# Peptides against a protein of PDB entry 5B16: the designs that were tried, part 8

Target 1, 136 residues: chain A of PDB entry 5B16
Amino acid sequence: TPSRINHNERLEFLGDAVVEFLTSVHLYYLFPSLEEGGLATYRTAIVQNQHLAMLAKKLELDRFMLYAHGPDLCRESDLRHAMANCFEALIGAVYLEGSLEEAKQLFGRLLFNDPDLREVWLNYPLHPLQLQEPNT
Target 2, 136 residues: chain A of PDB entry 5B16 as posed
Amino acid sequence: TPSRINHNERLEFLGDAVVEFLTSVHLYYLFPSLEEGGLATYRTAIVQNQHLAMLAKKLELDRFMLYAHGPDLCRESDLRHAMANCFQALIGAVYLEGSLEEAKQLFGRLLFNDPDLREVWLNYPLHPLQLQEPNT

## One batch from the design tools (peptide; aimed at target 1 L30 T41)

Design b1_p11_8_s2 (made by RFdiffusion4, then SolubleMPNN; from b1_p11_8, 4 letters changed)
Fold by OpenDDE base, seed 4:
Structure b1_p11_8_s2 (fold): chain B 136 residues (1-136), chain A 11 residues (1-11)
Amino acid sequence: as target 1 above (136 residues)
Amino acid sequence: SILQELKELLK
């Protein structure tokens, strides 16, 4: 229905910002000597649709999308784009219904299969003046 | 790849 689609698009909008924010913050503090260009390059690599689609595949969203929207996803590029959008919506929903911390944990767990790298990413000390989570 | 490079930086 139009209402469901609109809701998903809104969640996608929110999730896009959350993914961008988490990526930016972690890169910024993990690599204090890395130039802006490098930070931006790595951020792009992390948040681009192709990569988000790969993360979505870890959650088996490809199977979900084919089941729910198969006729509209006859091209691989269409499926990839849809999976990326769905992943963003999922992150948005986790943030909205849960917390930024939960979104961080989910995103971080998917980013790295290597547990050592994952721990570095997730547990690196962030700035003590972190923003409060908005009321939902 | 860029992602692989990132992983190397995290080590």
Scores: peptide ipSAE 0.629, ipTM 0.952, DockQ to the pose 0.871
OpenDDE base, seeds 1, 2, 3, 5: peptide ipSAE 0.625, 0.607, 0.594, 0.615; ipTM 0.952, 0.947, 0.947, 0.950

Design b1_p11_8_s3 (made by RFdiffusion4, then SolubleMPNN; from b1_p11_8, 4 letters changed)
Fold by OpenDDE base, seed 3:
Structure b1_p11_8_s3 (fold): chain B 136 residues (1-136), chain A 11 residues (1-11)
Amino acid sequence: as target 1 above (136 residues)
Amino acid sequence: SILAELEELLR
C-alpha cells in the first residue's frame, strides 16, 4: 500500500495534466487570432508555481500547509512550491471524484478577480467540454 | 492578476 504522500503525489500528477489541459483549451478558443507564442506565454503565466500558489492561497491552503508542514516550509520559495503542488493535487482530486466540468468551474472561479472576466472565461463555448464529459 | 487578467481577455 502506497504512503499518503505517494497518494498526494499521484493526485498532483493527474492535476497537473488537468490544469494544463483546461488552460490550453480555454486559451485556444478564447483567443482564436493569437499566435502560438502568445498562447504559450499566457499558459506559462497561468500554470507557473507562483500563480498556482496564489490560487491555493485563495482557498486558504497556506494555513493548511503551515499547520501540517510548517517546520519544512521555512522559506517562501519552499512554501510556494508546496502550495502549487497541493493545488494541483486538489484539482486532480476534483476531477477524479467529480468531473472535468467541476474542475473547470473551480479553476475558473479562482483564476479571475474581475467577475466580468470570470463570466467570459467560464461561459465561453468550449467544444471539447460541450460534446462529452469523461467518466470518472 | 495574471498578466493584467490576460490583458482583459484580449479576444
Scores: peptide ipSAE 0.675, ipTM 0.953, DockQ to the pose 0.407
OpenDDE base, seeds 1, 2, 4, 5: peptide ipSAE 0.668, 0.674, 0.658, 0.668; ipTM 0.958, 0.958, 0.951, 0.958

Design b1_p11_8_s4 (made by RFdiffusion4, then SolubleMPNN; from b1_p11_8, 4 letters changed; failed a check: a repeat of another design)
Amino acid sequence: SVLEELEELLR

## One batch from the design tools (peptide; aimed at target 1 E119 N123)

Design b1_p12_1 (made by RFdiffusion4)
Pose (drawn by RFdiffusion4):
Structure b1_p12_1 (pose): chain A 136 residues (1-136), chain P 12 residues (1-12)
Amino acid sequence: as target 2 above (136 residues)
Amino acid sequence: ERLERLQEALDE
């Protein structure tokens, strides 16, 4: 009778929705002309586990992760996938304890390497239907 | 201009 609740699968389950939300909202507001197709395309291109793993390496998560040795089979696939999942667990936890804005800042800072692109991603404009009318 | 650069960075 093992304990499954001691894993990060909980915070991964939360982080999945967190990352999905951040990508969806940012890709929504930063492209008011782009339809659903491009939005889903960019989103699915960003939420990809390989991309999330390489993005996770920027936090050196491979050095701080509690990855144990397997029975015999232990390739790079298990390690990078573990980084990918653990990253969602991390952003889920940051979303939980810290505010949602802290998740926005974390994922935003981690996405673009150029600091000049982050100022656009983090500071998304209002909707065009809100842009025309300042008050209501 | 910044939105164009952002779109280009995403296409890459």

Design b1_p12_1_s1 (made by RFdiffusion4, then SolubleMPNN; from b1_p12_1, 7 letters changed)
Fold by OpenDDE base, seed 2:
Structure b1_p12_1_s1 (fold): chain B 136 residues (1-136), chain A 12 residues (1-12)
Amino acid sequence: as target 1 above (136 residues)
Amino acid sequence: SKLEKLLAALES
């Protein structure tokens, strides 16, 4: 049985991919005339640690991190990185235990405080991902 | 910032 730390790191690994995928798909459909470089620029802005940490703060993950790991997070950059990782792990868990749609909804709700912008973002289609589990 | 540019683009 893997340790809790290893489990969280695995969830982070998965969540990182989910966040990047969701961001990429939405940007692709939202900006059909934007070249790859522009799409990549917007994606970087959305998924960079600084921004993900801001999203994490909306879920009060900063309180959690300070409570559980305060002594190790004295530097703001360390806290930011840890919060971003925790956010990715959360998205990974939502995808794993729920669905890509649920991860999309959570991520989209946090991305925008403005309901109109949120609706625009969320109304663009996502390609469904359904992985087949091996029979053995 | 890049994020601000994104927000502006979405608002247009």
Scores: peptide ipSAE 0.189, ipTM 0.826, DockQ to the pose 0.147
OpenDDE base, seeds 1, 3, 4, 5: peptide ipSAE 0.084, 0.081, 0.072, 0.067; ipTM 0.764, 0.761, 0.768, 0.755

Design b1_p12_1_s2 (made by RFdiffusion4, then SolubleMPNN; from b1_p12_1, 7 letters changed)
Fold by OpenDDE base, seed 2:
Formats: structure tokens, sequence, C-alpha cells
Structure b1_p12_1_s2 (fold): chain B 136 residues (1-136), chain A 12 residues (1-12)
């Protein structure tokens, strides 16, 4: 059985891809006339650690981090990085245990406080993804 | 639109 740390890192790995994918898909459809460079710039802005940490704060992950790892997170930059990683792990877990749609909904709800913007973001289509059942 | 402006703000 993998260690707890390894499990979290694996979830982070998965979540990073999910966040990037969801962001990419929505940007692609939202901005049909924007060139690749512009799309990439927007994606970077959305998925950078500083922004993901802000999203994590909405889930009060900062309280968790300070409670569990306060002494190791004396620098704000360290806290941001840890929170961003934790957020990715959370999204990874939601995707893994739930679905891409559930990950999309959670991510979208956190991205925008404005319900109108949220609705615009969430109403754009995602590429269908249906995973096969494991051979067990 | 509003979303474009918001995204632009995120870049800053």
Amino acid sequence: as target 1 above (136 residues)
Amino acid sequence: DKLEKLLAALES
C-alpha cells in the first residue's frame, strides 16, 4: 500500500492535469478568436499557484494547513504553494472518486464569485469523457 | 465581455 504522502502527490499529479484540461477547454470555447498565445496566457493566469491558492482559501484549506503544518509554512509563498498543491489534489480526488463533471462544477463554482460569470463559464461544453470500468 | 475583463485582471 502506498504511503499517505505518495497518495497525495499522486492525486496532485492527476489534479494538475484535470485543472489544466478544464481550463483549456473552457478557454478554447469561450474565446474562439483568440490565438494560442493568448489562450496560453489566460490558462497560466488561472492555474498559477497564486490563483489556485486563492481558490483553496475559499475552501478554508489555509486553516487546515496552518493546523497541520504551521511550523513548516512560515513563509507566505510556501503556504501558497502548499495550498495550490492541496487544491490540485482535491480536484484530482473529485475526478477520481466522482467524475469530470463534478470536478468541472467544483472548479467553476470556485473560479467566480459572480454568479453570472460562473454561469457563463460553466455553460460552455466540455469534451465528453467516459472511462471504462476496471477489469475486476 | 465581463469574463474577458476578469481574465485580463487575473493576468495582472
Scores: peptide ipSAE 0.119, ipTM 0.791, DockQ to the pose 0.325
OpenDDE base, seeds 1, 3, 4, 5: peptide ipSAE 0.063, 0.098, 0.079, 0.048; ipTM 0.754, 0.783, 0.772, 0.742; seed 5 fails the geometry check

Design b1_p12_1_s3 (made by RFdiffusion4, then SolubleMPNN; from b1_p12_1, 7 letters changed)
Fold by OpenDDE base, seed 4:
Structure b1_p12_1_s3 (fold): chain B 136 residues (1-136), chain A 12 residues (1-12)
Amino acid sequence: as target 1 above (136 residues)
Amino acid sequence: DKLAKLKAALDA
């Protein structure tokens, strides 16, 4: 069994892929005429550490991080990076122990506070291959 | 519409 830190890093690795995949799929379907550059720009904006840290703050992970790692997070930039990583690990854990759908729902609810935006983001049809993935 | 609203949010 890996150490807790090692396990968290592995979950982060998985979560990073899940976040990127979900973002890519939703953007691809939502904007069928948008060129790759535009899709990539939106994806970057959504998955960059600064934004993920903001999503993490909605889950009060800032309080968690200060509790667990306060002495190592004396700078705001350090906290943002740590929060983003922790957020990815959380998404990874949700996918691993739950499903891709659960990860999608959690991520989508955090992305937008506006119910109209949540609806259009979350209710777009699934990619056909998602139904064949294990533990989804 | 909602999609236009989403795009505007992403452009911000």
Scores: peptide ipSAE 0.540, ipTM 0.936, DockQ to the pose 0.779
OpenDDE base, seeds 1, 2, 3, 5: peptide ipSAE 0.488, 0.515, 0.533, 0.513; ipTM 0.926, 0.929, 0.933, 0.930

Design b1_p12_1_s4 (made by RFdiffusion4, then SolubleMPNN; from b1_p12_1, 6 letters changed)
Fold by OpenDDE base, seed 2:
Structure b1_p12_1_s4 (fold): chain B 136 residues (1-136), chain A 12 residues (1-12)
Amino acid sequence: as target 1 above (136 residues)
Amino acid sequence: EKLEKLLAALES
């Protein structure tokens, strides 16, 4: 049985891929005329630690991190990095225990505070293969 | 800022 630390790191590994994938798919469909370089630029902006940490804060992961690891997170940059990793682990867990659709909805709901933008992001068409239940 | 540009693009 893997340690709790190993489990969290494995979930982070999975979540990183899920966040990257969901971001890529939505950008691809939202911006059909944007070249690869532009798509990559937007993706980087969305998935960078600074942004993911902001999403994590919406889930109050900062409170959790400070409670559990306060002494090790004295620097704001350390907290951001840890929160981003924790957010990825959460998305990984949602995908693993739930579905890609559930991960998509959680991620999209956090990406935008504006309900109109959220609706645009979440309701853009996905590839037909992504509508099936993933193997979990 | 890249996120600002993204938001602007989504709103257009």
Scores: peptide ipSAE 0.190, ipTM 0.834, DockQ to the pose 0.153
OpenDDE base, seeds 1, 3, 4, 5: peptide ipSAE 0.126, 0.149, 0.176, 0.067; ipTM 0.805, 0.814, 0.829, 0.760

Design b1_p12_2 (made by RFdiffusion4)
Pose (drawn by RFdiffusion4):
Structure b1_p12_2 (pose): chain A 136 residues (1-136), chain P 12 residues (1-12)
Amino acid sequence: as target 2 above (136 residues)
Amino acid sequence: REELLERIEEEL
């Protein structure tokens, strides 16, 4: 009778929705002209596990992760996938303790390497229907 | 800012 609640699968389950939300909202507001197709395309291109793993390496998560040796089979696939999942667990935890804005700042800073692109991603404009009318 | 959005689109 093992304990499955001691994993990061809980914070991964939360992080999945967190990352999905951040990507959806940012890709929504930063492209008020783009339809659903491009939005889903960019989103699915970002939420990809390989991309999330390479993005996770920027945090050196491979050095701080509790990855144990397997029975015999232990390829790069298990390690990188573990990084991908553990990253969603991390940004879920940050979303939980810290505010949602802290998840926005974390994912936003981690996405674009150029600091000049982050200022756009993090500071998304209002909706066009809100832009025309300042008050109501 | 529009130039930065073009760069973001290209990178995506």

Design b1_p12_2_s1 (made by RFdiffusion4, then SolubleMPNN; from b1_p12_2 with E6K R7K E11L)
Fold by OpenDDE base, seed 3:
Structure b1_p12_2_s1 (fold): chain B 136 residues (1-136), chain A 12 residues (1-12)
Amino acid sequence: as target 1 above (136 residues)
Amino acid sequence: REELLKKIEELL
């Protein structure tokens, strides 16, 4: 059995890929007229440590991190990085133990506070086949 | 969608 540290790092690795993938797919289909450079720029903006740390705060992971690792997080950048990693690990765990759909829902709920924008992000048709078979 | 893009742009 891998150590707890190793397990968290593995989940982070998986979560990083899931967040990147979900962001890429949604941007691609939501903005069909946006050029590749724009897609890449907005993806970077969404998945950057600063933003993921903000999403982590919505789950009160900052309280958890400060409680468990406060002495090691003296710098704002250290906390931000740790929070982003923790968020990725969480998404990785949700995907691993649940599904991509569950990861999508969690991520989307956190991305936008405005319910109308959230609905567009989460429910915009990604592919016709997904509409026909939502469980695929 | 335009509003969505504006919100993402705020992250830049």
Scores: peptide ipSAE 0.617, ipTM 0.949, DockQ to the pose 0.415
OpenDDE base, seeds 1, 2, 4, 5: peptide ipSAE 0.612, 0.599, 0.613, 0.584; ipTM 0.949, 0.947, 0.949, 0.943; seed 5 fails the geometry check

Design b1_p12_2_s2 (made by RFdiffusion4, then SolubleMPNN; from b1_p12_2 with E9L E11L)
Fold by OpenDDE base, seed 1:
Structure b1_p12_2_s2 (fold): chain B 136 residues (1-136), chain A 12 residues (1-12)
Amino acid sequence: as target 1 above (136 residues)
Amino acid sequence: REELLERILELL
């Protein structure tokens, strides 16, 4: 329905900001010696549609997309964009209905399959204000 | 941390 489509687009808007914010914060603190250009490059790598689509595939969103919209997503690039958008909407929904911490946990779990890398990403010390308000 | 960086670079 039009209302659901609009809601999904709004969630995507929110999720895009959440993904970018979480990525920026973690990169900033994990790599204090990286200059802005390096931080920006790494952020781009993480949040680009190709990568977000890969994360979406881990949640098997491709199966849902092809089932519901197969004829409209016959090209791989179209599917990639749709999956990336769907992933952002999902993160937006998790943030909206849960918390920033929950969004962080989900995103981090999907970013790295290696449990050691995941642990470093998720638990690296953050600024005191971020520690005080993890749910904001 | 270095391994994290390498993994992220693989995404480029």
Scores: peptide ipSAE 0.437, ipTM 0.918, DockQ to the pose 0.405
OpenDDE base, seeds 2, 3, 4, 5: peptide ipSAE 0.405, 0.435, 0.423, 0.419; ipTM 0.910, 0.916, 0.914, 0.911

Design b1_p12_2_s3 (made by RFdiffusion4, then SolubleMPNN; from b1_p12_2 with E6R E9L E11L)
Fold by OpenDDE base, seed 3:
Structure b1_p12_2_s3 (fold): chain B 136 residues (1-136), chain A 12 residues (1-12)
Amino acid sequence: as target 1 above (136 residues)
Amino acid sequence: REELLRRILELL
């Protein structure tokens, strides 16, 4: 059986792909006139470690990480990286145990504090064929 | 949508 560390790394691997995919899909549909370079730039902004760490902080993962791994996280950059990885693992777990839709909802709720912006992000129309496809 | 984009840009 894989170690706990190995399991977390696997979840992180999956979560990284899910976060990037969800971000890409939403940007693509929300901004139909935006060129590829702009889409890529905005995706980077959303999925960069610094931002994912901020999202993790909303879930109080910083307190959890410092409690469990404080001595190993003395630098801000170390904590940021660890929190981003933890966030990815969380999204990976939500996708694995639930669905892409559940991962989408969680991610979207964390992205924006403003309820109007959140609504636009989460409920912007997708292509009809995508709605018919499995989201797991 | 424009406000959404502005908020994303603030992350850069």
Scores: peptide ipSAE 0.437, ipTM 0.915, DockQ to the pose 0.329
OpenDDE base, seeds 1, 2, 4, 5: peptide ipSAE 0.430, 0.414, 0.420, 0.394; ipTM 0.915, 0.910, 0.913, 0.904

Design b1_p12_2_s4 (made by RFdiffusion4, then SolubleMPNN; from b1_p12_2, 4 letters changed)
Fold by OpenDDE base, seed 3:
Structure b1_p12_2_s4 (fold): chain B 136 residues (1-136), chain A 12 residues (1-12)
Amino acid sequence: as target 1 above (136 residues)
Amino acid sequence: REELRKRILELL
């Protein structure tokens, strides 16, 4: 029988897609005059390992990773990559057992410390049909 | 939005 506990690599796989999707949607609506190349550049900036590792650090995942896997993470680049993967797995788990909205809220809260910027990111006008069901 | 853009670009 298969394990009842999802493997972290599978959660990471799902979380990677969720982070990419959420980032793409928000950028698309926030910057309506920005061409594809610019959108792609902004997305890369947001979802790159260095940035996701910074977000993971806000959740103190660096302490967790060093405690659990210290010998394998002697290089800063190795730690950064592992933290980014762990962050993706976390988002994947939130989406899987919660909702896309919950993943969106968590991601948005971590992206910006400034409450005004956070509000703009999370609540920028989307398609009119989404206004009727903002939490779905 | 402009401030948001600046913040994103700082990540590059």
Scores: peptide ipSAE 0.535, ipTM 0.935, DockQ to the pose 0.383
OpenDDE base, seeds 1, 2, 4, 5: peptide ipSAE 0.526, 0.526, 0.534, 0.522; ipTM 0.933, 0.933, 0.934, 0.931; seed 5 fails the geometry check

Design b1_p12_3 (made by RFdiffusion4)
Pose (drawn by RFdiffusion4):
Structure b1_p12_3 (pose): chain A 136 residues (1-136), chain P 12 residues (1-12)
Amino acid sequence: as target 2 above (136 residues)
Amino acid sequence: EEYLEELRELAE
């Protein structure tokens, strides 16, 4: 009778929705002309586990992760995938304890390497239907 | 670049 609640699968389950939300909102507001197709395309291109693993390496998550040795089979696939999942667990925990804005800042800073692109991703403009009319 | 500047202006 093992304990499955001691994993990060909980914070991974949360982080999945967190990353999905952040990518969806940012890709929505930063492209008011782009339809659903491009939005889903960019989103699915970002939420990809390989991309999330390489993005996770920027936090050196491979050095702080509690990855144990397996029975016999232990390739790079298990390690990188573990980084990918553990990253979602991390941003899920940041979303939980810290505010949602802290998840926005974390994922935003981690996405673009150029600091000049982050200022756009983090500061997404209002909707065009809100842009025309300042008050209501 | 021009598009990024436009977005920065709109975000203000």

Design b1_p12_3_s1 (made by RFdiffusion4, then SolubleMPNN; from b1_p12_3, 6 letters changed)
Fold by OpenDDE base, seed 5:
Order: structure tokens, then sequence, then C-alpha cells
Structure b1_p12_3_s1 (fold): chain B 136 residues (1-136), chain A 12 residues (1-12)
């Protein structure tokens, strides 16, 4: 049985792919005339550690991280990176134990505070082809 | 963050 750290890293691995996939699909449909470079720029902005850490803060992960791992997170950059990783692990866990739809809903709710923008984002369809979940 | 704001504007 893998350690808790290894388990979290595996969830981060899965969550990273889910976040990137959801972001890519929504951007692709939302901006049909935007060139690849523009799509890539927006995707990077959404999925980079700095932004994911801000999303994680909405879930109060900063309080949890400082409480549980304070001695290891003395620098803001370290905290930001850890929060981003924790957010990825959370999305990975939601996908693993729930569904891609649940991951999509959670991610969308956090991306936008404006309910109108949130609805626009979430109304764009996912790719109809679904990949089989990895073995646990 | 700046790019996200631009995205929000474009999405409207």
Amino acid sequence: as target 1 above (136 residues)
Amino acid sequence: SEELERLKQLAK
C-alpha cells in the first residue's frame, strides 16, 4: 500500500489532467475564432499554480495547510505551490470517487463568482468520448 | 489573473 504522500501525488497527477482537459474543452467552444496561441495562453492562466492557489483559497485550504503543514510552508511561494497541488488532488479525488460532471461543476463554481459567467462557462459541452478511469 | 479578467470580458 502506498504512503499517504504517494497517494496524494497520484491524485495530483490525475487532477492535473482533469483540470487541463476541462479548461481546454471549455475554451475551445467558448472562443471558436481564437488561435491556438491564444487558447494556450488562457489555459495557462487558468491552470497555473498561482491561479489554482486562489481557487484553493476559496475552499479555505490556506487555513488547513498552515495548520497542518505550517513548519514546511514558511514562504508564500511554497504555500501557493502546495495549495495548487492540493487543489489538483481534490479535483482528482472528486473525479475518482464521483464523476467528471461533478469535477466540472466544482471547478466551474470556483472559477467565476458571477453566476451569469459561471452559467456561460458550464453550458458548453464536454467531449462526448469518455476515457476509462484508472485502476485503483 | 489579468488574463482571466480578459477571459471574463470576452465571455460576456
Scores: peptide ipSAE 0.184, ipTM 0.819, DockQ to the pose 0.063
OpenDDE base, seeds 1, 2, 3, 4: peptide ipSAE 0.077, 0.068, 0.181, 0.109; ipTM 0.743, 0.733, 0.817, 0.776

Design b1_p12_3_s2 (made by RFdiffusion4, then SolubleMPNN; from b1_p12_3, 5 letters changed)
Fold by OpenDDE base, seed 1:
Structure b1_p12_3_s2 (fold): chain B 136 residues (1-136), chain A 12 residues (1-12)
Amino acid sequence: as target 1 above (136 residues)
Amino acid sequence: EEELKKLKELAK
């Protein structure tokens, strides 16, 4: 059986792809006139460690990390990187155990504190197949 | 995050 560390790293791997995919799809449809360079810039801003760590902090993962891994997280940069990885693993787990739609909802709720922006992000028209198969 | 802030402004 794989170790807990290996399992967490595998979930992180999956979650990274899910976060990248969801971000890419939403940006693609939300900004139809934005060129590739602009889309890539926005995606980078959303998925970079600094931002994902902020999202993780909303879930109080910092308290969890300090409790479970405190001795190894003496530097702020180390904590930020670990929190980002943990957040990706969480999204991966939500996708794996739930659905892409559930991962989308969780991610979107954390991205925006403003309810109006959140609604636009989550409910902006996507490809018909994604609307037809929300549990994929 | 300046780029993220720009995105939020554009999304309004």
Scores: peptide ipSAE 0.054, ipTM 0.749, DockQ to the pose 0.067
OpenDDE base, seeds 2, 3, 4, 5: peptide ipSAE 0.052, 0.050, 0.052, 0.049; ipTM 0.748, 0.746, 0.743, 0.738

Design b1_p12_3_s3 (made by RFdiffusion4, then SolubleMPNN; from b1_p12_3, 6 letters changed)
Fold by OpenDDE base, seed 2:
Structure b1_p12_3_s3 (fold): chain B 136 residues (1-136), chain A 12 residues (1-12)
Amino acid sequence: as target 1 above (136 residues)
Amino acid sequence: SELLELLKKLAQ
């Protein structure tokens, strides 16, 4: 059986792709006139460690990280990286054990506290192929 | 961020 560290790294790998995908799809539909460079810039802003760490903090993952790894996370940058990775692992787990829709909902809820912004983000159309998910 | 500001405009 894989170690817990191995499991988390695998979840991060999956979650990174899910976060990237969801972000890309929503930006694509939300900004139909924005060129690729602009889309990429916005995606980077959303998925960079600094931002993902803020999303992680909304789930109080900072408390978890400090409890479990406090001595190793005395630097702000270290904590930020760890929280971002943990967030990716969480999204990966939600996708793996749930669905892409559940991952989308969680991600969207965390992206915006404002219900109006959240609604705009979440209610843009999805590509038809996104209605089909692999069995997990 | 600029992104958030754009989203706010779209939400109006």
Scores: peptide ipSAE 0.359, ipTM 0.891, DockQ to the pose 0.085
OpenDDE base, seeds 1, 3, 4, 5: peptide ipSAE 0.047, 0.045, 0.045, 0.043; ipTM 0.733, 0.722, 0.722, 0.724

Design b1_p12_3_s4 (made by RFdiffusion4, then SolubleMPNN; from b1_p12_3, 5 letters changed)
Fold by OpenDDE base, seed 2:
Structure b1_p12_3_s4 (fold): chain B 136 residues (1-136), chain A 12 residues (1-12)
Amino acid sequence: as target 1 above (136 residues)
Amino acid sequence: KEELERLKELAK
């Protein structure tokens, strides 16, 4: 079995892809007339470490990180990077042990505090999960 | 993101 650290890194790997995918799909459907360059710009804004760290903060992951790794995270950039990674790992875990739908819901709920924007995001597109989920 | 949010509002 992999070590705890290896497991976290593997979850980050998976979560990074899930976040990228969910972001891309939503942008694609929300902005049907936007060219690739524009879509890429919006995606970058959503998935960059600075933003993912903000989402992680909503889950109070910063408190956990400081408690567990405080001495190693004295720099703002280090904390931001770690929080972004933790957020990716969390999304990866939710997908792995739950479903893509659950990952989508969690991600969407965190993206927007405004309920109107949240609803628009979550409803574009409708994601019927016709793919078989991994058996974990 | 701000620009994205504004566009979403317009697309409602």
Scores: peptide ipSAE 0.416, ipTM 0.906, DockQ to the pose 0.083
OpenDDE base, seeds 1, 3, 4, 5: peptide ipSAE 0.378, 0.411, 0.305, 0.334; ipTM 0.906, 0.913, 0.881, 0.888

Design b1_p12_4 (made by RFdiffusion4)
Pose (drawn by RFdiffusion4):
Structure b1_p12_4 (pose): chain A 136 residues (1-136), chain P 12 residues (1-12)
Amino acid sequence: as target 2 above (136 residues)
Amino acid sequence: SREEEVLELLNE
């Protein structure tokens, strides 16, 4: 009778929705002309596990992760995938304890390497229907 | 601030 609640699968389950939300909102507001197709395309291109793993390496998560040695089979696939999942668990925990804005800042800073692109991603404009009318 | 200026530019 093992304990499954001691994993990060809980915070991964939360982080999945967190990353999905951040990507969806940012890709929504930063492209008010782009339809659903491009939005889903960019989103699915970002939420990809390989991309999330390579993005996770920027946090050196492979050095702080509690990855144990397997029975016999232990390739790079398990390690990188573990990084990918643990990253979602991390941003889910940040979303939980810290505010949502802290998840926005974390994922935003981790996405673009150029600091000049982050200022756009993090500071997404209002909706065009809100832009025309300042008050209501 | 710089962030507010970037936001105003994007809203324009």

Design b1_p12_4_s1 (made by RFdiffusion4, then SolubleMPNN; from b1_p12_4, 4 letters changed)
Fold by OpenDDE base, seed 3:
Structure b1_p12_4_s1 (fold): chain B 136 residues (1-136), chain A 12 residues (1-12)
Amino acid sequence: as target 1 above (136 residues)
Amino acid sequence: SRAEKVLEQLNQ
């Protein structure tokens, strides 16, 4: 329904910002000597549709998309775009109904299969204000 | 460093 579509698009809008923010913050603190150009390059790589679609695949959203929207996804690029949007909507929903911390945990878990790298990403010191308000 | 390893992973 139009209302459901609008809701999903709104969640996608929110999730896009959350993914962008989390990525930016973690890169900023994890790599204190990396110049802006490098930070921007890595951020782009992390949040681009192809990468987000890969993360979405880990949640089996590809199966969901093919089941629900298969006829509309004739091209790989269409599937990738739809998967990325769906992933953003999911992150937006997690943030909205849960917290930024929960969104952070989910996103970080998906980013790294290596548990050591995951721990570094998730537990690297962040800005004190963010630590003070993890549920905002 | 571990941070550098994270960076390497992100480049993949």
Scores: peptide ipSAE 0.270, ipTM 0.860, DockQ to the pose 0.051
OpenDDE base, seeds 1, 2, 4, 5: peptide ipSAE 0.251, 0.258, 0.268, 0.264; ipTM 0.851, 0.852, 0.861, 0.857

